# Designs tried in a protein design run: peptides against a protein of PDB entry 3OGK. Part 28

Target 1, 307 residues: chain A of PDB entry 3OGK
Amino acid sequence: ATPDRLSRRFPNLRSLKLKGKPRAAMFNLIPENWGGYVTPWVTEISNNLRQLKSVHFRRMIVSDLDLDRLAKARADDLETLKLDKCSGFTTDGLLSIVTHCRKIKTLLMEESSFSEKDGKWLHELAQHNTSLEVLNFYMTEFAKISPKDLETIARNCRSLVSVKVGDFEILELVGFFKAAANLEEFCGGSLNEDIGMPEKYMNLVFPRKLCRLGLSYMGPNEMPILFPFAAQIRKLDLLYALLETEDHCTLIQKCPNLEVLETRNVIGDRGLEVLAQYCKQLKRLRIERGADEQGMEDEEGLVSQRG

## One batch from the design tools (peptide; aimed at target 1 M139 E141)

Design b1_p15_7_s1 (made by RFdiffusion4, then SolubleMPNN; from b1_p15_7, 12 letters changed)
Fold by OpenDDE base, seed 1:
Structure b1_p15_7_s1 (fold): chain B 307 residues (1-307), chain A 15 residues (1-15)
Amino acid sequence: as target 1 above (307 residues)
Amino acid sequence: SRFDERRRLLELARR
């Protein structure tokens, strides 16, 4: 319940996950005393949790000072840092983490809100890290980072298996995909339709082991790029795809080994029927309400009790 | 445009 109690009871703790309040209560509605600040926990980690190698903050307020303290306290012993839906920090805090924690294996900032000052943090990773296995800044807004640094990371980190990114133009990641020989999971990027060059993505080469995928803005015109390896796909994130109901049906039929599907309500009852028919190994299904539901005139774009 | 729609979907999903 409290940092000091935790360390007293579990002085040899290796992994810590802290959860703040649900999102509905976070943005602009955070009372000062809601307990969402990581500061007291970071202090306790620094002083008393000397074996801690994995930290996961979910929906917490994290400052650059907190990150700096954590980085210096754990240094190369820190293997995992997940800033999951956190806020309050800048890229300076990230820079501190990657500068001091050079053996970090998992770095996650998924859905975090931060102030971007520069792209130095990713460059620092590229220059010095060879241990990275998971890099995840999915659903974030980075504009100052370089895809070349991502490529360098892929080249240097032989165990890199999962990368989730923001809105990189997918063609800028060609070098990354070539270098990331062991990559199993990729999410994010940006597929941008070009009416003057409809086949602009058809020559895109994905890592051979890729089986978990979520391409942002993928529409029906781009979807065929997946068909050559659709049979090996185990997980699809279609939350940010621009697929209609029938497009879902088309893709699902080509993914008989699908285990996890995340999509919007646009899949419809029709898509769920097809899913049940063709994806016998499905383990997890997430259906979210999307913006497309607001504009959908098609009855097929809704999941009902039928599905 | 399709591009604008894509951006909108992503922005809404991030909220």
Scores: peptide ipSAE 0.104, ipTM 0.775, DockQ to the pose 0.237
OpenDDE base, seeds 2, 3, 4, 5: peptide ipSAE 0.033, 0.043, 0.049, 0.061; ipTM 0.743, 0.739, 0.746, 0.754

Design b1_p15_7_s2 (made by RFdiffusion4, then SolubleMPNN; from b1_p15_7, 9 letters changed)
Fold by OpenDDE base, seed 1:
Structure b1_p15_7_s2 (fold): chain B 307 residues (1-307), chain A 15 residues (1-15)
Amino acid sequence: as target 1 above (307 residues)
Amino acid sequence: SRWEERKKLLELMNR
């Protein structure tokens, strides 16, 4: 319940996951109590949790000072940091983490809100890290980071298996995909339709082991780039794909080994029927209501009791 | 349109 109680009971704790209170409005609400701030926990980690190697903050307020303190306290012993839906920090805090924690294996900022000052944090990772296995800044807004640094990370981190990114133009990641020989999971990027160049992405080469995928803004014209390896796909994130119901059906039929599907209500009852027919190994299904469904005229774009 | 859908999806990402 409290940081001090935790350390007293579990002084040899290796992994800590803290969840802030659920908020109606993401990132805009400051908790009324310090339970939403990581500061007291970081203090306790620094002082008393000397074996801690994995930290996961979910829906918490995290300052640059907190990150700096954590980084210096744990240094190369920190293997995992997940800032999951957190806010309050800048890229300076991230820079501190990657500067001091050079053996970090998992770095996650998924759905976090922060102020971007520069791209130095990713550059620092590229220059010094060889341990990274998971890099995830999915659903974030980075504009100042370089795809070349991501490529360098892929080249240097032989165990890199999962990368989730923001809105990189997918063609800027060609070098990254070539370097990331062991990559199994990729989410994010940006597929941009070009009516003047319909085959813009057809020559895109993915890592051979890729089996978990979520390409942002993938439409029906881009979807065929998956067909050569669709049979090896185990997980699809279609939450941010621009696929209609029939497009879902087309893709699902080509993914008989699908285990996890995340999509929007646009899959419809039709898509769910096809899913049940062709994906016998399905273990998890997530269906979200998207804002785009409000504008859909397609009657099939709704999931009912039928599905 | 695909453009409008993309915009809506971006809004979802930033919720």
Scores: peptide ipSAE 0.032, ipTM 0.707, DockQ to the pose 0.217
OpenDDE base, seeds 2, 3, 4, 5: peptide ipSAE 0.027, 0.026, 0.031, 0.026; ipTM 0.686, 0.698, 0.706, 0.689; seed 2 fails the geometry check

Design b1_p15_7_s3 (made by RFdiffusion4, then SolubleMPNN; from b1_p15_7, 10 letters changed)
Fold by OpenDDE base, seed 2:
Structure b1_p15_7_s3 (fold): chain B 307 residues (1-307), chain A 15 residues (1-15)
Amino acid sequence: as target 1 above (307 residues)
Amino acid sequence: SRFEERRKLLEQMRR
């Protein structure tokens, strides 16, 4: 499909999702006018799709100019922007979005690749937005943004229910968690093991409504932090946790209301048996192969057809 | 990604 055909057929379109090719397949093989670039779509949105409030680009090339044009064209009418595994932009493009789209509810850039110039985009979002419901820059590499801005967002956006972040030290997010009273989902952060301070995270207080969780680098020493509210956990992301098979079993037994589990093959057949025994409400299970499989000396932590 | 590399590194350190 072409952008012009879309607008002619659906002039009142409210939501648009575009999927490009994998990033590796796009390198030096695609002309500037190819469908992998969002530019022709942004032009069409700006000119002819005046009711569009939700935009989702997946595996597309997005420039700062594209984001700036989109931001100015849709302004406060834009409620959702998802840059899902996109590339080609910098934080200047993000700044333009949050500057002009002050009523945005969902902002996602999960697994996108970009050049980071500064943390101004998050600061601008913190200073002016009160509408945000979902913020997701999971699996990204922001180094210049401030946890304080995240806290400000939580304080000002009372409908904020889902936040996924990169490698913030969890202890720097204490203020954020305190402010995010309605938060239901949190993924990311960084738990850093300290042999000299094994209890450094034990006093961490999570939002009362938190039920979907994925703490990056969570090991068996940090896992007990979840036990006080494990019964209310509905979704666990353990893809980037540092748990062994037995640790999985321990945690799963404490989550009887678990509906969604994402983990690596380390869960093993034993973990799957425990999951079946204790999690009767499970709806979705994702098991990925991890690098840990290459170093395993035994069959423990492998999922077979029996599991 | 750098994130994945960091995860792998931490995992190796725990072993």
Scores: peptide ipSAE 0.059, ipTM 0.779, DockQ to the pose 0.180
OpenDDE base, seeds 1, 3, 4, 5: peptide ipSAE 0.045, 0.038, 0.041, 0.040; ipTM 0.767, 0.756, 0.760, 0.760

Design b1_p15_7_s4 (made by RFdiffusion4, then SolubleMPNN; from b1_p15_7, 10 letters changed)
Fold by OpenDDE base, seed 5:
Structure b1_p15_7_s4 (fold): chain B 307 residues (1-307), chain A 15 residues (1-15)
Amino acid sequence: as target 1 above (307 residues)
Amino acid sequence: SRFEERRRLLEQMRR
């Protein structure tokens, strides 16, 4: 499909999702003529798709100029922007989006590659938005944003139900969790092992409605922080957890209402057996092979054809 | 620790 054909056929389009071609390299390295640039689509949106409220770009090249044009064209009519595994923009582009689209409900940049200039975009979002329902910059590397701005967002956005972040120290998010009273989903953060303080995270208080969770770098020492509400967990992302086979078994037994599990091959046949035994509501299972598995001596951490 | 080593490996996977 081409942008012009789209607008001619669907002039009243409200939602658009575009997918670029999968590449192993960063998308911003792809030649201009590849067709993975959003520029022609943004131009078409600005000119001819005046009812568009939801935009999802997946694996595409997005420039700051593209974001600025989109922001100004749609303004408060834009409810959803997903930059899913995109590249080519900086935080200036994000700033433009949140400055002009003050009623945005969903903002996603999961696994996107960008140049970080400052943390102003999150600050601006915190200062002016009260509409956010979903904020997702999972598997990104923001170093200049403030956890206090995230807390402010949680306080001001009463409908905030899903937040996925990069490598924030979890203890810096205590205020955020306290403010995010309606939060149902949280992924990301960073749990940092401290041999001298093995219980440093045990006093974490999670939102009462939290049922979809993925804490990065969670090990067996941190895992018990989930136990008080494990029975209400419906989705668990263990892809970036540091749990071994037996740890998986321990946790799974405590999550009888689990519907979605994402983890690595370390779960093993034993873990899958336990999963089948205790998680009767399971709907989706994702098993990935992790790079860390080659360094593991635990032979049980492998899924065989029998599993 | 073994966990720190694994964490570094996982971080590489996320990049």
Scores: peptide ipSAE 0.044, ipTM 0.764, DockQ to the pose 0.164
OpenDDE base, seeds 1, 2, 3, 4: peptide ipSAE 0.044, 0.042, 0.044, 0.043; ipTM 0.767, 0.766, 0.764, 0.760; seeds 1, 2, 3 fail the geometry check

Design b1_p15_8 (made by RFdiffusion4)
Pose (drawn by RFdiffusion4):
Structure b1_p15_8 (pose): chain A 307 residues (1-307), chain P 15 residues (1-15)
Amino acid sequence: as target 1 above (307 residues)
Amino acid sequence: SLWELRKKMLEEMRS
């Protein structure tokens, strides 16, 4: 339908969610220029959806121009913006929205592709934003943003509940973790072990409500930092973990309250067996495919009828 | 790089 039709039928929308490209686009089957331009919708938002406080674009083309317009037109009213698997914008667009939308509660760019010219957008949030509840750039290449800015955001945003990030060194986020007192969910970061520091981590202060998490590149040697509070973990994202079938069993075994698990097929039939009696409350399970080229990651990394 | 590794994992999942 045309944007005109949407605003005529529902002039007082508070919340809007638009999907663009077919689902096949998540698997590199759809041309990049196929469509899903968000721009006519932003123009319609400017003129006729004057009550909109939340926008979620999924698999759509979003430009800097269209985010500059959205930021100016909705300003302090934009409580939530989700750029979900979108493309076509840059850090100029992010900066525009974080400077004009001073009260953003939830900002999300998971799996989006954009050009990164600088890191001022994150710094701008750190300097002025107090209201942020959820910040999410989970699956994203940011090389110019400072972990100091993220820590500062945690110090200023009492209601920060959920943060998902890129390839920050976990050790650089120690300050962030101490400051994020109310943090219930963390995903991302980078666990980089060096033989030089056998106990490079073991001294992580995780927020004492963290129960939904996934540490990227987590190996067997760093896995134990979760054991002190594994009884509390309700959601586990081992999708980007570097741990073998045996290690999965050991960790899954310690999470009796786990309700959501996402992992690669390395979990193996053996891991599913463990999951079968320790985690009776499990509600959602997703076993993604792993490295399927040079053996199934190990000789147990195949799930079957047994599992 | 870490990003290349991560991207490779995602491509493998979705291939």

Design b1_p15_8_s1 (made by RFdiffusion4, then SolubleMPNN; from b1_p15_8, 10 letters changed)
Fold by OpenDDE base, seed 2:
Structure b1_p15_8_s1 (fold): chain B 307 residues (1-307), chain A 15 residues (1-15)
Amino acid sequence: as target 1 above (307 residues)
Amino acid sequence: SLFEERERLRRLSRA
């Protein structure tokens, strides 16, 4: 579909999702009017789609100018912006969005590639937004944003229910977790094992309603921090956990209400058997092949047709 | 049965 055709057919459109080509195509010499760029769509949104409140771009090229135009055109009417696996923008574009769209409820940039200039966008969001429900910059590389701004967001946004972050040290998020009283989902962070302090994270307090969780680099020493509320867990993201087969079995047995599991081949046939035995509410299972597991001859770490 | 549950899980992993 072309932007012009869409607006003529649906002038009162409230939600738009656009999917671009795989990232490999973005490196080719592409004409300015190529469907991989959001520019023509942003122009159309600005001119003709005046009721649009939700925008989802997936695998598209997005410039700072595009974000600025979108922000100014929709302002406080924009409730959802998802930059899903997008590229071409900087944190200046994000700053424009949060500056002009002060009532945004969902902001996602998961797996997007961008140039980081500063952390002002998150600070601005923290200072002015009280509407945020979902914040997701999972699998991104922000080095200049502050955990304190995340804490401020949690304090000010009473409806905040889902937060996914990059490689924040989990101990720096203690204040955030204390403030985020209604948080149901958390993914990301970084658990850094200290051989000299195996109990480094044992006193970590999670929000009481937390039921969807994915802690990056969680190993068997850190895993016990979940045990007090494991029966409450409905979704686990273990893709970036450092758990072996037996660790998976231990954790899964403690999560009888698990509905969604995402993990690697390390779960093995044994882990799948345990999962089948204990997790009767399971609705979705994703098993990825880790790059490190491609060379492992250990059958215990492989999911076979027998498992 | 455990067998049926394993088959269910295999189906879920392909989705």
Scores: peptide ipSAE 0.029, ipTM 0.709, DockQ to the pose 0.029
OpenDDE base, seeds 1, 3, 4, 5: peptide ipSAE 0.024, 0.029, 0.029, 0.023; ipTM 0.659, 0.729, 0.730, 0.647; seeds 3, 4, 5 fail the geometry check

Design b1_p15_8_s2 (made by RFdiffusion4, then SolubleMPNN; from b1_p15_8, 11 letters changed)
Fold by OpenDDE base, seed 4:
Structure b1_p15_8_s2 (fold): chain B 307 residues (1-307), chain A 15 residues (1-15)
Amino acid sequence: as target 1 above (307 residues)
Amino acid sequence: STFDRRRALREQARR
């Protein structure tokens, strides 16, 4: 569908989701006129979709100008912006969004590729937003944002329930976790093993309502930090955990209320058996092929067709 | 090494 056709048919549209081409196709064969640019859609939103409060771009090319136009057009009426696996923008575009859309509830840039100029966008969000419910820049590379701004967001946004971040040192997020009293979901961060300090993370206090979790680079030494609340875990993201098959078995046994598991082939048939035995409420299982597992000759670490 | 595993996981996420 063309943007103009959409507005004519649905002038009162409140939610729009657009999907572009897969990333692999974006590098080699972007015809100039490929439907991957959001520009014509942003123009249509600005002019004709005046009730639009939710925008989701997936695998689209998004410029700073597009974001600026969208921000100014929708302002405080914009509740949700998802830049899902998008590219073409910088943090200036994000700054425009958070500056003009002060009542935004969901802001997502998961797996997006962008040029990072500064951390001002997160600072601006921290200073002015009190409505945020979902913040997600999972699997992104922000190096200039401050954990302190994340803490401020948690303090000011009482409805904040889901936060997914990049490679923040988990210890830098202690203040954030203390402030985020209603947080139900957390993904990302970075757990860094210190041979000289095996208990480095043992005193981490997580939000009391936390039930959806994915700690990046969590190994078997850090895994015990989950045990006090493992029974309340409903979703577990182990895609970037450093757990072996036996570690998976140990953790899964402690999560009887698990509904969603995302992991790699390292779970193995044994892990799947344990999962079936202990996790009777499981609704969704995602197993990805790990690049790290291609070299492991250990037959036990592979999910077979029988499993 | 743990470092190599982390790198491999990140590279996988980018694909």
Scores: peptide ipSAE 0.095, ipTM 0.823, DockQ to the pose 0.242
OpenDDE base, seeds 1, 2, 3, 5: peptide ipSAE 0.091, 0.074, 0.060, 0.075; ipTM 0.822, 0.809, 0.785, 0.807; seeds 1, 3 fail the geometry check

Design b1_p15_8_s3 (made by RFdiffusion4, then SolubleMPNN; from b1_p15_8, 9 letters changed)
Fold by OpenDDE base, seed 5:
Structure b1_p15_8_s3 (fold): chain B 307 residues (1-307), chain A 15 residues (1-15)
Amino acid sequence: as target 1 above (307 residues)
Amino acid sequence: SLFERRRALYEQSRR
């Protein structure tokens, strides 16, 4: 499809989702002529798609100029921006988006690759947005953003229901969790083992409505922090947890209302049996082959044709 | 170490 054809056929388009080619290498190595640049689409949006409120770019190259143009063109009419596995922009582009799109409800940069200049974009979002429902920069590397800004967002955005972040130390998010009273989904963070302080996370208080969860690097020592509300968990992302087969069995048994599970093949046939026994409401199961299995101690951490 | 494995897992996920 071409941008001009789209606008001609659908001048009143509200939502646009574009997908680039599958990622085989770094996005910056993709030839310009493959069609993975959003520039022509942003131009068309700016000129001819005046009712567009939702934009989803997946695996595309996005420049700061593209983001700036999009931001200014749609302004407060933009409700959703998803930069899903995109590359080519910096935090300046994000700053432009949040500066001009003050009523954005969904902002996603999950698995995107970008140059981080500063944390101003999150600060600006915190200072001016009260509409945010979904914030997702899962599996990204931000080092210059402040957990305090995330807390401010939670305080000001009463409709905030889903937040996915990068490697924030979980203890720095205590204020965020307290403020995010309506939060239903949280993914990311960083759980860091401390041999001298094994219980450092045990007093962590999660939002009461939390039911979709994925804590990065959660091991068996941290897993018990979920037990008080395990019965209300509907979705678990264990892809980046450090749980063995036995740990999976322990956790799964405590989650009778689990509907979605994402994990690695370390769950094993035994874990799948436990899952079938205790999780009767399971709707989706994703099992990824993990490269970390060579480091796993559990010999049963393999899904076979029997499972 | 467990810490090293955590980091390796994350790096793998970002590729």
Scores: peptide ipSAE 0.036, ipTM 0.725, DockQ to the pose 0.234
OpenDDE base, seeds 1, 2, 3, 4: peptide ipSAE 0.047, 0.031, 0.033, 0.034; ipTM 0.756, 0.718, 0.720, 0.725; seed 1 fails the geometry check

Design b1_p15_8_s4 (made by RFdiffusion4, then SolubleMPNN; from b1_p15_8, 7 letters changed)
Fold by OpenDDE base, seed 3:
Structure b1_p15_8_s4 (fold): chain B 307 residues (1-307), chain A 15 residues (1-15)
Amino acid sequence: as target 1 above (307 residues)
Amino acid sequence: SLFEEREKLREEARR
């Protein structure tokens, strides 16, 4: 499909999703006219797709100029922007988006690669947006953004229901969790084991409606923080948890209403058996192969064809 | 170790 054909056929298009090639293919000299660049699409959006409110770029090259053009073209009509596994932009591009698209509801940068210049984009979002429902920069590394801005967003955006973040220390997000009264989903953060303070996370207060979770680096010592509300958990992302097979079994048994589980092979056949036994509402199961499995000599950490 | 696992997970996440 070409941009021009799309606009001619569907001039009233409201949502657009574009998929580029896998990142592995991007390491070679990509011709300027390659379909991996969003530029021709942004041009078409700006000129001809005047009703477009949702844009999803997956595995595409996106420049700051592209983001700036998109931001100015759609302004407050842009409700959703997803930069899913994209590259080529800096935080200046993000700043342009949040500056011009003040009514954006969904902003996603999950697994995108970018150059971080400053934390102004998140600050600007915090200062001016009250419409945000979904914020997702999961699996990204921001060093210059402030947890205080995230807290401000939570206070100002009453409809904020899903937030996925990078490597914030979870204790720095206490204020955020207190402010995010309607939050249903949280992924990311960083749980850091402290031998001197084994219970440092036990007093964490999560939003009351929280039911979709993915705490990064959660080990068996931190896992009990979920137990008080485990029965209300519907989605669990354990891809980046530090849980063994037995830990999986323990947690799964406490989540009878689990609908979606994402984990690694470490769950094992035993974990799958427990899952089948206790999670009767399960709708989706994703099992990824982890590099950590190469060191597991024990059969308990492997999913067989029987599982 | 938990540390080694964490580093491996980070490496996987970057892929």
Scores: peptide ipSAE 0.031, ipTM 0.720, DockQ to the pose 0.210
OpenDDE base, seeds 1, 2, 4, 5: peptide ipSAE 0.031, 0.025, 0.026, 0.027; ipTM 0.713, 0.683, 0.688, 0.683

## One batch from the design tools (peptide; aimed at target 1 K85 E141 Y240)

Design b1_p16_1 (made by RFdiffusion4; failed a check: too like the target's own chain)
Pose (drawn by RFdiffusion4):
Structure b1_p16_1 (pose): chain A 307 residues (1-307), chain P 16 residues (1-16)
Amino acid sequence: as target 1 above (307 residues)
Amino acid sequence: SSANPFKQKRLERIAS
């Protein structure tokens, strides 16, 4: 339908969610320029959806111009913006929204593709934003943003509950973790082991409410930092973990309250067996395919009728 | 077969 039709039928929308490209686009089957331009919708938001406080764009083309218009038109009223698997914008668009939308509660860019010119958008949040509840740039290449800014955000945002990040060294986030007292969910970061420091981590202060998490590139040697509070973990994202079938069993075994598990097929039939009696409350399970070129990551990384 | 290059980089790293 046209944006005109949406605003005539529902002039007082508070929350809007638009999807664009077909689902097949998440698998590189849809041309990049196929469509899903968010612009006519932003123009309609400016003129006729004067009550909108939350926007979620999914698999859509979003430009800097369109986000500059959205930020100016909705300003302090924009409580939540989700750029979900979108493309076509840059850090100029992010900066525009974080400077004009001073009360953003939830900002999300998971799996989006954009051009990164600088890191001022994150710094701008760190300097002025107090209201942030959820910040999410989970699956994203940011090389110019400072972990110091993220720590500062945690110090200023008492209601920060959920943060998902890129390839920050976990050690750089120690300050962030101490400051994020109310943090219930963390995903991302980078666990980079060097033989030089056999115990490079083991001294992580995780927020005492963290129960939904996924540490990227987590190996068997760093896996134990989860054991002190594994009884509390309700959601586990081992999708980008570097741990073998045997290690999965050992960790899954320690999470009796796990309700959500996402992982690669390295979990193996053996891992599913473990999951079968330790985690009776499991509600959602997703086994993504792993590295399927040179053996199934190990000789147990195949799930079957047995699992 | 993911459209996200950054996800592809992580998968390549896992595959290595």

Design b1_p16_1_s1 (made by RFdiffusion4, then SolubleMPNN; from b1_p16_1, 10 letters changed)
Fold by OpenDDE base, seed 1:
Structure b1_p16_1_s1 (fold): chain B 307 residues (1-307), chain A 16 residues (1-16)
Amino acid sequence: as target 1 above (307 residues)
Amino acid sequence: TTSNEYRRKREARLAS
């Protein structure tokens, strides 16, 4: 499909999802001829898709100029922006989005590649948005954003239900969790084992409605922090947990209402047996290769099939 | 930072 044909056929389009070509190049190189630029689509959105409120770009090249144009064109009518595995933009582009789209409900940039200039975009979002429901920059590295801004967002956005972040120290998010009273899903953060303080995370208080969870680098020492509410966990992301087979078994036994599990092959046959025994509500199971194997594939530019 | 680079960083931490 071409942008012009789309607008002619569907001038009242409210939701658009565009998927770029899979990245087939090794070493994170985007082929020049893959045709994944959003520019012509943004132009068409700006001119002819005046009812568009949801935009999802997947594996596309997005420039700051594209984001700026989109932001100004849709302004407060834009409710959803998903930059899913996109590249080519900086935090300036994000700043433009949050500056002009004050009523955005969903902002996603999961697994996108970008240049980080500052943390202003999150600050701006915190200062002016009260509509946010979903914030997702999982699997990204934002080093210049403030957890305080995340807390402010939680305080001001009463409908905030899902937040996925990068490597924030989880203790820096205590204020966020306290403020995010309606949060149902959290992924990311960083649990950092401290031999000198083995219980440093035991006093973490999670939102009461939390039921979809993926804590990064959670080991067996930190795992018990989930036990008080394990029975209400419905989705568990263990892809970046530091759990062995037996740890998986321990945790799974405590999650009888688990519906979605994402983990690695370390779960093993034993873990799968335990899963079958205790998790009768399971709907989706994703098992990825081990960390070493996955890392090797990434270096080779190979994409593994999701099991 | 590219997504792949970040993922590799995370994977490396898992392997440590």
Scores: peptide ipSAE 0.507, ipTM 0.933, DockQ to the pose 0.402
OpenDDE base, seeds 2, 3, 4, 5: peptide ipSAE 0.469, 0.104, 0.079, 0.251; ipTM 0.926, 0.765, 0.777, 0.801; seed 4 fails the geometry check

